# Designs tried in a protein design run: peptides against a protein of PDB entry 4U39. Part 127

Target 1, 302 residues: chain A of PDB entry 4U39
Amino acid sequence: SIKVIGVGGGGNNAVNRMIENEVQGVEYIAVNTDAQALNLSKAEVKMQIGAKLTRGLGAGANPEVGKKAAEESKEQIEEALKGADMVFVTAGMGGGTGTGAAPVIAQIAKDLGALTVGVVTRPFTFEGRKRQLQAAGGISAMKEAVDTLIVIPNDRILEIVDKNTPMLEAFREADNVLRQGVQGISDLIATPGLINLDFADVKTIMSNKGSALMGIGIATGENRAAEAAKKAISSPLLEAAIDGAQGVLMNITGGTNLSLYEVQEAADIVASASDQDVNMIFGSVINENLKDEIVVTVIATG

## One batch from the design tools (peptide; made by RFdiffusion4, then SolubleMPNN)

Design b2_p21_5_s2 (from b2_p21_5, 14 letters changed)
Fold by OpenDDE base, seed 4:
Structure b2_p21_5_s2 (fold): chain B 302 residues (1-302), chain A 21 residues (1-21)
Amino acid sequence: as target 1 above (302 residues)
Amino acid sequence: KGVLTTIDQLGEVPKVEKKEL
């Protein structure tokens, strides 16, 4: 089974976005120290952590409170994650609950023997230096606790959105990028396509790889596969070129008109931009809502 | 001026038959 656990406000917003976009084949768990925020989750499983410590009033933007809250609720987290083959831990880094609890939850998932993937955001620079420093500590702790950690730099999302985009929409876009990071992997396993991967393929690429970067490309028209692939490998979300990666996981998602030729064309472009010795795995997914669009998601590990 | 297609255009994923994991 695949479980997605959203940790704190940003993680719960990402999980809500996943549910709203009907991401299939996964179980959703919402975790928070704020009981009121947790009640707004669309997840089937809702877990309040640190009820004794916080009394449901949240972590006060303190990662140590988030950490202790997860430690207090360890047995409940273990029960909720038990029997998962794969666990996605999603959070916005820089806050209290997400930054402190996500590494603890990830370690619990890993200790249970699940393939543990972190999908987390760095805060925007405008959120201030304190959040950036807290996020750096949380990201460091996540790297030790996961098999693979996808880090989304929110400042790079501002390069993708219009400069006049309201701050609230920039946060919604961050939630959507978190969704895409989870869905781009989960769909390869859970969703039928032209080329299906098994869990063992994904485990080979993602097990004990440490840091990962994600690129996304979207295109339409006659050259949509090639354009989407080129956009993915040149994505502003890639803080480094994919040529230094030890592993590449690629998702090629299209509508019912997605051809095997388009899948191969996109895969060849990503392979040509990668190191010759890279372990590259790619899958394809059919999404009827994409109509004429192709979405390429690239996850570079190592 | 390349229109940066916002990631918001990723529509709902159709209900596909779950692979048994």
Scores: peptide ipSAE 0.006, ipTM 0.348, DockQ to the pose 0.038; fails the geometry check
Fold by OpenDDE base, seed 1:
Structure b2_p21_5_s2 (fold): chain B 302 residues (1-302), chain A 21 residues (1-21)
Amino acid sequence: as target 1 above (302 residues)
Amino acid sequence: KGVLTTIDQLGEVPKVEKKEL
């Protein structure tokens, strides 16, 4: 089974976005210290952590409170994660609950023997130095607690969106990028396509890899596969080139008109931009809602 | 610099038959 845990406000917003986009084959768990915020979750499983510590009033933007809240609720987290083959831990880093609790939850998942993948955001620079410092500490703790940690630099979202994009839309785009990071992996396992991967393939690429980068490319038209692949490998979300990555996981998602030729063309472009010794795996997914669009997601590990 | 299409332009993912995991 695949479980997705949204931790704190940002993680729960991302989980809500995943549910709204009908991401299939996963169980959703919402975790928060704020009981009122948790009630707004669309997840089937809702877990309040640190009820004694916080009294449901949240972590007060303090990661140490988030950590202690997860530690207080360890047994409940263990029971919710039990029997998962794969666990995604998603959070907006820099807050109290997400930053503090996500590493604890990730460690619990890893200790249960699940392939544990963190998908987290760095805060925008405009959220201030305190959030950036808290996020850096939380990311460091996540790296030790997961098999793979996908870090999304929110400041790079500002290179993708219009300069006039409202701050609220920039946060929604961060939630969407978190969605894409989870979905880009979960669909390879859970969703049939033209080329299917198994869980063992994904586990080989993601086990004990540490930090990962994600690139996304979307295109339409006659050269859509090639354009989407080129956009993915040149994505602003990639803080480094995919050249030098030890592993590459690629998802090629298209509509019902997605061809094997387009899948191969996209895969060849990503392979040509990767090291010769890279362990690259790719899968394809059919999404009827994409119509004429192709989405290429690249996750570079190592 | 090609404007990456915002992820919000991606429609809802249809329910596909799950592989049992």
Scores: peptide ipSAE 0.006, ipTM 0.333, DockQ to the pose 0.041; fails the geometry check
Fold by OpenDDE base, seed 2:
Structure b2_p21_5_s2 (fold): chain B 302 residues (1-302), chain A 21 residues (1-21)
Amino acid sequence: as target 1 above (302 residues)
Amino acid sequence: KGVLTTIDQLGEVPKVEKKEL
């Protein structure tokens, strides 16, 4: 089974976005220290952590409170994660609950023997220096607790949105990028396509790899596969080029008109931009809602 | 005019039969 656990406000917003976009093949768990915020979750499983410590009033933007809240609720987290083959831990770094609790939850998942993938955001620069410093500490703790950590730099989302984009829409876009990071992997396992991967293939690429970068490309028209692949490898979300990666996981998603030729063309472009000794795996997914669009997701590990 | 490929253009995923994991 695949479980997605959203931790704190940002993680729970991302989980809500995954549920709204009908991401299949996964179980959703919402975790928070704020009981009122947790009630707004769309997840089937809702878990309040640190009920004694916080009294449901949240972590007060303190990561140490988030950490202690997860430690207080360890047995409940273990029970909720039990029997998962794969666990996605999603959070917005820089807050209290997400920053402090996500590393503890990730370690619990890893100790249970699940393939543990972090999908987290760095805060926008406008959220202030305190959030950036807290996020750096949380990301460092996540690296030690996961098999793979996908880090989304929110400031790079501002390069792909309009300059006049309201702050609330920039946060919604961050939730969507978190969704794509989870879905781009979960669909390779859970959703049939033209080229199917198994869980063992994904486990080979993602086990004990540490930090990962994600690139996304979308295109339409006659050269849509090549254009989507080129956009993915040059994505602003990639803080570095993929040529130094030891592993590459690629998802090629298209409508019912997706051809094996387009899948191969996209894969060849990503392979040509990667190291010759890279362990690259790719899968394809059919999504009838994409019509004439192709979406390429690249996850570079190592 | 940069074509803002808003991630919101990724439509809802149709309900496909889940592989049991």
Scores: peptide ipSAE 0.006, ipTM 0.357, DockQ to the pose 0.036; fails the geometry check
Fold by OpenDDE base, seed 3:
Structure b2_p21_5_s2 (fold): chain B 302 residues (1-302), chain A 21 residues (1-21)
Amino acid sequence: as target 1 above (302 residues)
Amino acid sequence: KGVLTTIDQLGEVPKVEKKEL
């Protein structure tokens, strides 16, 4: 089974966005120290952590409170994660609950023998230096606790949105990029396509790889596959080129008109931009809600 | 200026029958 755990405010917003976009084949768990915020989750499983420590009033933007809250609730987290083959831990780094609790939850998942993938955001620079420093500490702790950690730099989202985009829309876009990082992997396992991957293939690419980068490309028209692939490998979300990656996981998602030729064309472009010795695995997903669009997601590991 | 399509346009994924993993 695949489980997605949203941790704290940003993680729970991402989980809500996944549920709203009907991401299939996953079980959703919302985790928070704030009981009022947790009640707004659309997840079937809602877990309040650190009830004794916080009394449901949240972590006060303190990562040490988030950490201790997850430690207090360890047995409940273990029970909720039991029997998962794969666990996604999603959070917005820089806050109290997400930054402190996500590494503890990730370690619990890993200790249970699940393939543990972190999908986390770095805060925007406008959120201030304190959040950036807290996020850096949380990201460091996540790297030790996961098999693969996808880090989304929120400031790079500002390169892929209009400069006049309201701050609230920039946060919604961050929640959506978190959704894409989870869905881009989960769909390869859970959603039928032209080329299906198994869990063993994904596990080979993602086990004990440490940091990962994600690129996304979307295109339409006659050259949509090639354009989407080129956009993915040149994505602002990639803090480095994919040519230094030891492993590449690629998702090629299209509508019912997605051709095997388009899948091959996109895969060849990503392969040509990667190292010759790269372990590349690619899958294809059919999403009937994608009319004429192709979405290419690239995850570079190592 | 390429219209940055907000990634919001990834429509609802159709309910594919759960393969029991």
Scores: peptide ipSAE 0.005, ipTM 0.336, DockQ to the pose 0.037; fails the geometry check

Design b2_p21_5_s3 (from b2_p21_5, 15 letters changed)
Fold by OpenDDE base, seed 5:
Structure b2_p21_5_s3 (fold): chain B 302 residues (1-302), chain A 21 residues (1-21)
Amino acid sequence: as target 1 above (302 residues)
Amino acid sequence: MGRLTTINQLGETPTVEVKDL
């Protein structure tokens, strides 16, 4: 089974966005220290952590409170994660609950033998230096606790949105990028497509790889596969080129009109931009909602 | 019954494995 755990406010917003976009084949768990915020989750499983420590009042933007809250609730987290083959831990880094609890939850998942993937955001620079420093500590702790950690630099989202985009919409786009990171992997396993991956293939690429980068490309029209692939490998979300990656996981998602030729064309472009010795695995997913769009997601590991 | 198609690009020629689930 695949489980997605949203940790704290940002992680729970991302989980809500996943549920709203009908990401299939995954179980959703919402974790928070704030009981009122947790009640707004759309997840089937809702877990309040650190009830004794916080009294449901949240972590007060303190990562140490988030950490201790997850430690207090360890047995409950273990029970909720039991029997997962794969666990996604999603959070916005820089806050209290997400930053502190996500590494603890990830470690619990890993100790249970699940393939543990972190999908987290760095805060925007405008959120201030304190959040950036807290995020750096949380990301460091996540790297030790996961098999693969996808880090989304929120400041790079500002390169793909209009300069006049309201702050609230920039946060919604960060939640959407978190969704795309989880869905881009989960769909390869859980969603029947033209080219499915087995869990063993995904595990080979993602197990004990540490940091990963994600690129996303979307295109329409006659050259949509090639354009989407080129956009994915040149994505602003890639803090480095995909050359030098030890592993590449690629998802090619299209509508019912997605051809094998388009899948091949997209794969060849990503392979040509990767090292010759790269372990590249790709899957293809059919999403009827995309109609004429192709979405290429590239995850570079190592 | 799902079909799992794995494409492995490791090597000079991509290999496609199809597993019926």
Scores: peptide ipSAE 0.013, ipTM 0.368, DockQ to the pose 0.081
Fold by OpenDDE base, seed 4:
Structure b2_p21_5_s3 (fold): chain B 302 residues (1-302), chain A 21 residues (1-21)
Amino acid sequence: as target 1 above (302 residues)
Amino acid sequence: MGRLTTINQLGETPTVEVKDL
């Protein structure tokens, strides 16, 4: 089974976005120290952590409170994650609950023998230096606790949105990029598409790889596959070129009109941008909601 | 209602399965 655990406010917003986009084949778990925020989750499984420590009032933007809250609730987290083959831990780094609890939850998932993937955001620079420093500590702790850690730099999301984009929409786009990171992997396993990967293939690419980068490309029209692939490999979300990656996981998602030729064309572009010795795995997914769009997601590990 | 098209490449001949969701 695949479980997606959203940790704290940002992680829970991402999980809500996944549910709203009907991401299939995964179990959703919402974790928070704030009981009121947790009640707004759309997840079937809702877990309040650190009830004794926080009394449901949240972590006060303190990662040590988030950490201790997860430690207090360890047995409940173990029970909720039990029997998962794969666990996605999603969080916005820089806050109290997400930054402190996500590494503890990830370690619990890993200790249970699940393939543990972190999908987390760095805070925007405008959220201030304190959040950036807290996020750096949380990301370091996540890297030790996961098999693969996808880090999304929120400042790079500002490069792909209009400069006049309201702050609330920039956060919604961060939640959407978190969704795309989880869905880009989960769909390869849980959503039968034109090319399904077995869990063993994904496990080979993602086990003990440490940090990963994600690129996303979206296109329409006659050259949509090639354009989407080119956008993915040149994505502002990629802080480094894909040619330095030891592993590449690629998802090619299209509507019901997605052709095998388009899948091959997109895969060839990503392969040509990758090292010759790279272990590249690709899958394709049909999503009827995309109509004429192709979405290429690339995850570079190493 | 999504359609799920699976190509299995692990065989000598790729197989395509289409499942209605």
Scores: peptide ipSAE 0.024, ipTM 0.417, DockQ to the pose 0.053; fails the geometry check
Fold by OpenDDE base, seed 3:
Structure b2_p21_5_s3 (fold): chain B 302 residues (1-302), chain A 21 residues (1-21)
Amino acid sequence: as target 1 above (302 residues)
Amino acid sequence: MGRLTTINQLGETPTVEVKDL
């Protein structure tokens, strides 16, 4: 089974966005120290952590409170994650609960023998230096606790959205990019497509790889596959080129009109931009909600 | 009837497995 655990406010917003976009084949768990915020989750499983420590009032933007809250609730987290083959831990880093609890939850998932993937955001620079420093500490702790950690730099989202995008919409786009990172992997396993990967292939690419980068490309029209692939490998979300990656996981998602030729064309572009010795795997997913769009997601590991 | 095509590139030769669902 695949479980997605959203940790704290940003993680719970991402999980809500996944549920709203009908991401299939995954179980959703919402975790928070704030009981009021947790009640707004759309997840089937809602877990309040650190009830004794926080009394449901949240972590007060303190990562140490988030950490201790997850430690207090360890047995409950273990029970909720039990029997998962794969666990996605999603969080907005820089806050209290997400930053502190996500590494603890990830370690619990890994200790249970699940393939543990972190999908986290680095805060926007405008959220202030304190959040950036807290996020850096949380990201460092996540690296030790996961098999693969996808880090989404929120400031790079500002390069792919309109410059006039309101701050609230920039946060919604961060939640959407978290969704795309989880869905880009989960769909390869859980969603029937033209080309599916087995869990063993995904595990080989993602197991004990440490940091990963994600690129996303979306295109329409006759050359949509090639354009989407080119956008993915040149994505502002990639803090480095994919040519240094030891592994590449690619998802090519399209509508019912997605052709095998388009899949091959996109795969060839990503392969040509990768190292010759790269372990590249790709899958293709049909999403009926995509009309004429192709979405290419590239995850570079190593 | 869904058709699952798995391309495994982890071997010396890429293998294509086709499973009828």
Scores: peptide ipSAE 0.009, ipTM 0.382, DockQ to the pose 0.076
Fold by OpenDDE base, seed 1:
Structure b2_p21_5_s3 (fold): chain B 302 residues (1-302), chain A 21 residues (1-21)
Amino acid sequence: as target 1 above (302 residues)
Amino acid sequence: MGRLTTINQLGETPTVEVKDL
């Protein structure tokens, strides 16, 4: 089974975005220290952590409170994660609950023997130096607690969106990129496509790989596959080129008109931009909502 | 066989439901 755990405000917003976009084949768990914020979650499973410590009032933007809250609720987290083959831990780093609790939850998942994938954001620079420093500590703790950690640099979202984009829309786009990171992997396992991957293939690419980078490309028209692939490998979300990656996981998602030729064309472009000795796996997913769009997601590991 | 665990802690009494799928 695949479980997605949203941790704290940003993680829960991402989980809500996943549910709203009908990401299939996964169980959603919302975790928070703030009981009021947790009540707004669309997840089937809702877990308040640190009820004694916080009394449901949240972590006060303190990662140490988030950590202790997850430690207080360890047995409940273990029970919620038990029997998962794969666990996604999603959070916005820099806050109290997400930053502190996500590494603890990830470690619990890993100790249960699940393939544990972190999908987290770095805060925008405008959120201030304190959040950046807290995020750096949380990311460091996540690296030790996961098999793979996908880090989304929110500042790079500002390179994709219009300069006039309201701050609220920039946060929504961060939630959407978190969704794309989870969905880009989960769909390869849970959603039948033109080319299916097994869980063992994904586990081989993602197990004990540490940090990962994600690129996303979207295109339409006659050359949509090639354009989407080129956009993915040149994505502003890639803090480095995919050249030098030891592993590449690729998802090619299209509508019902997605052809095997388009899948191959996209895969060949990503392979050509990768090292010759890269362990590359790719899958194809059909999403009826994309109509004429192709979405290419590339995850570079190692 | 999947296992669904539902944990609700928002009430006065935390509830845990475990369903074997």
Scores: peptide ipSAE 0.008, ipTM 0.351, DockQ to the pose 0.019

Design b2_p21_5_s4 (from b2_p21_5, 12 letters changed)
Fold by OpenDDE base, seed 5:
Formats: C-alpha cells, structure tokens, sequence
Structure b2_p21_5_s4 (fold): chain B 302 residues (1-302), chain A 21 residues (1-21)
C-alpha cells in the first residue's frame, strides 16, 4: 500500500490538493498539532499529534514543538503507517509542525520498512530569514530520515508564475508542485499506464539516494512529448542539471492518445541529458483528463 | 552504460540499452 502523510499546514494543503485532483491508489493521512486546521483536511485519516503538549493550539511556528508533538504521538503514527510499502511525507519546511514532525514521521515510516520519500518545500525568501533557517534544519533532519528527499525551492516557482501573481496563488502553486511530485511517483506504481513500473524498480532507484531534484514539463501539439521532456530537464525547479544524477525516475503522463513513440521520444531526450551511467527508469501513465496535454515529471536522485 | 528500463504494457521489461550515441 502507498500512504501519503501531510504534516502541518503546508503538508495538509498539499494533501487537500492531491485529493481535489483525484490522485488515485494512495491512502491520505493528515497530521497536525492544530486541531482546527486539521478539521479542514479532506483526508480520510486525520491525526492530531501532541495533544498534551499543544492542547490542539498548534506548534507556534516552533520546530521543537513539532518534533516533540510527533514523539508524543509515536505509537499512533506507527499504527497509521503500519503495512505501508511506500510512504510519502509531504510538508512545507520553515513552519513549526511540518519542520519538526515530518522528520520524526519519516523515521517512523523508514523504521517500519517502508520506502520513505520526502516531498517538501523550501519557504519563499519573502517568508523571512527565520523560516529559511528553520527549513534548512528540517531539510537536514529529513535527509537522514528518508530514502529520497525531493526538495521544492519555492523561490523557483516565482520563475514559473507571473510576477503579479498574488501571494496566495504562489502558495497554491507550491501545493500543486508538491502534488505533482507525489503523483509523478505514485501514479507509476498505482495507476496502470502504457509502461508500468513495479514497486521493486521504484525501490531500486529511490532507496537510500538522499536528495533529489524534480523537473516538470507540460506541453501540447505535434511535438508535445519532446517539448514536455525539454521543459522537464530545463525546469526552474531543478536547482542543478540532471547531469551527475545516479538515478533518474521519469513519468510520462498523457491522455488516451498518448503514443509509444511519444513516450520513447521523451525518454530519449531525458536520457541524452543524463549521464551515460545513469540508472534511468521511466513509466507512462494514462490520464483521460489531460486530453491533448503531456506532463513529463523527472526526478533526479543521487 | 546507463540502463534504460522500458516496461511495456505486457509487463515485459525490454531493457533498452541506451547506446552511446
């Protein structure tokens, strides 16, 4: 089974976005220290952590409170994660609950023997230096607690969106990028497509790889596969080129008109931009909602 | 030698060796 655990406000917003976009084949768990915020979750499983410590009033933007809240609720987290083959831990780094609790939850998942993937954001620079410093500490703790950690640099989202984009829309786009990171992997396992990866292939690429970068490309038209692949490998979300990656996981998602030729063309472009010794795996997913769009997601590991 | 694993719809894993172009 695949579980997606949203931790704190940002993680729960991302989980809500996943549910709203009908990401299939995963169980959703919402975790928070704020009971009021947790009630707004669309997740089937809702877990309040640190009820004694916080009294449901949240972590006060303190990562140490988030950490202690997860430690207080360890047994309940273990029970909720039990029997998962794969666990996605999603959070916005820089907050109290997400930053502090996500590494603890990730470690619990890893100790249960699940393939543990972190999908987290760095805060925008405008959120201030304190959030950036807290995020850096949380990301460092996540690296030790996961098999693979995908880090989304929110400042790079500002390169994809219009400069006049309201702050609320920039946060919604961060939630959408977190969704794309989880879905880009989960669909390869949970959603039958043209090219299905087994869980063992994904496990081979993602086990004990540490930090990962994600690129996303979307295109339409006659060259949509090539354009989507080129956009993915040149994505602003890639803080480095995919050259030097030890592993590449690629998802090619299209509508019912997605051809095997388009899948191959996209894969060849990503392979040509990768090291010759890279272990590249790719899957293809059919999503009827995409119509004429192709979405290429590239995850570079190592 | 990079290993490209293509898994076809039939569950056969054609390993396409990405030949050095």
Amino acid sequence: as target 1 above (302 residues)
Amino acid sequence: MGRLTIIDQLGEKPTIEVKEL
Scores: peptide ipSAE 0.000, ipTM 0.366, DockQ to the pose 0.356
Fold by OpenDDE base, seed 2:
Structure b2_p21_5_s4 (fold): chain B 302 residues (1-302), chain A 21 residues (1-21)
Amino acid sequence: as target 1 above (302 residues)
Amino acid sequence: MGRLTIIDQLGEKPTIEVKEL
């Protein structure tokens, strides 16, 4: 089974966005120290952590409280994650609960033998230096606790949205990019497409790879496959070029009119931008809601 | 009726085998 665990406010907003977009074939778990915030989760499984420590009042933006809350609730986390083949741990870094609890939850998933993937955000620079420093500590702890860690730099979202985008919409776009990172992988396993990957293929690319970069490209029209692939490999979300990655996971999602030629054209562009010795795997997904759009998601590992 | 597309990337060129299920 595939489990998605949202940790703290940002992780739970991302999980809500996944449920609203009908991401299939995954079980959703919401984790928080704030009981009132947890009640707003759309996840079927809701877990309050650190009930004794926090009394349900949240972590007060302190990562050490988030860490201790997950440690207090270790047995309940183990029970909720038991039997998962794959676990996505999603969080907004820089807060108390997400930053502190996500590494502990990831380690629990890994110790249970699940393929453990972190999908996390760095805070915007405007959230202040304290959040950036807390996020750096949380990201460092996540690297040690996961098989693959996708880090989304929120400041790069400002390069893909309009400059007049309200701050609240920039946070919603961060939640959407977290969704795309999880869905871009989970759909390859859980959603039948033109090209299905097995879990063993995904496990080969993602096991013990450490940090990963994610690029996303969307296009329409006659050259949509090539344009979407070019946008994915040049995505502002990529902190570095995909050249030198040891592994590449590619998702090509389109409507019912997605052709094998378009899938191959997109794959050839990504392969040509990658190292010659890269272990590349790609899958295709049919999403009837995309109509004439193609979405290319690239995850570079290693 | 599902279409299984098997891409073998282990060769010098990716081979795409489409099996109609």
Scores: peptide ipSAE 0.000, ipTM 0.353, DockQ to the pose 0.060
Fold by OpenDDE base, seed 3:
Structure b2_p21_5_s4 (fold): chain B 302 residues (1-302), chain A 21 residues (1-21)
Amino acid sequence: as target 1 above (302 residues)
Amino acid sequence: MGRLTIIDQLGEKPTIEVKEL
């Protein structure tokens, strides 16, 4: 089974966005120290952590409180994650609960023998230096606790949106990019396409790889596959070129009109931009909600 | 049919309530 665990405010917002977009074949778990915020989750499983420590009042933006809250609730986290083959741990780094609890939850998932993937954001520069420093500590702890850690730099989201984009919409786009990172992997396993991957293929690319980068490209029209692939490999979310990656995971998602020719064209573009010795795997997904759009997701590992 | 699992940790013993919706 595949489980997605949203940790703290940003992780729970991302899980709500996944449920609203009908991401299939995954179980959702919402984790928070704030009981009022947790009640707003759309997840079927809701877990309050650190009830004795925090009394449901949240972590007060302190990562050490988030860490201790997850440690207090270890047995219940183990029970909720039991029997998962794969666990996504999603969080916004820089806060109290997400920054402190996500590494503890990730380690519990890994110790249970699940393929453990972190999908986390760095805070925007405008959230201030304190949040950036807390996020750096949380990201360092996540690297030790996961098989693969996808880090999304929120400041790079500002390069793909209008400069006049309201702060609230920039946070919604960060939640959407977290959704795309989880869905781009989970759909390869859980959703039928023209080319399906098994869990063993994904495990080969993602096991013990450390940090990963994600690129996304979306296009429409006659050259949509080639344009989406070019946008993915040149994505502002890629802090480095893919030509240094040890592994590449590619998802090509389209509507019912997606052709094998378009899948091959997109795969050839990403392969040509990668090292010759790279372990590249690609899958295709049919999403009936996509009309004329192709979405290419590239995850570079190593 | 939705399955709601409520993990209540506020009590002396954690309770897991599974409601079929």
Scores: peptide ipSAE 0.010, ipTM 0.359, DockQ to the pose 0.014
Fold by OpenDDE base, seed 1:
Structure b2_p21_5_s4 (fold): chain B 302 residues (1-302), chain A 21 residues (1-21)
Amino acid sequence: as target 1 above (302 residues)
Amino acid sequence: MGRLTIIDQLGEKPTIEVKEL
């Protein structure tokens, strides 16, 4: 089974975005210290952590409170994660609950023997130095607690959106990129396509790899596969080239008109941009909602 | 379940081998 656990406000917003986009084959868990924010979650499983510590009033943007809240609720987290083969831990780093609790939750998942994948955001530079410093500490703790940590640099989202994009829309795009990171992996396992991967293949690429980078490309039209692949490998979300990655996980998602030729063309482009000794795996997914769009997601590990 | 392995061949374009598992 695949579980997606959203931790704190940003993680819960991402989980809501996943549910709204009908990401299939996963169980959703919302975790928060703020009981009012948790009530707004669309997740089936909702867990308040640190009820004694916080009284449901949240972590006050303090990661140490988020950490202690997860520690207080360890047994409940263990019960909720029990029997998962894979656990996605999603959070916005820089806050109290997400930054502090996500590493604790990730460690619990890993200790249960799940393939544990972090999908987290770095705060925008405009959120201030305090959030950046808190995020750096949380990311460091996540690296130790996960098999793979996908870090989304929110400042790079500003390179792919209009310069006049309101701050609220930039946060929604960060939630969407978190969705794409989770869905780009979960669909390879849970959603039948033209080319299916098994969980063992994904585990080989993601187990004990540490930091990962994610690129996304979207295109339409006659050359959509090639264009989407080129956009993915040149994505602003890639803080480094995919050259030098030890592993590459690729998802090619299209509508019902996605051809095997388009999948191959996209895979060949990503392979040509990767190292010769790279362990590359790719899958294809059919999403009827994409119509004429192809979405290529590349996750570079190692 | 088809595993596609990209086999990099020294000096040639990567070839995609479809292994049926």
Scores: peptide ipSAE 0.006, ipTM 0.352, DockQ to the pose 0.092

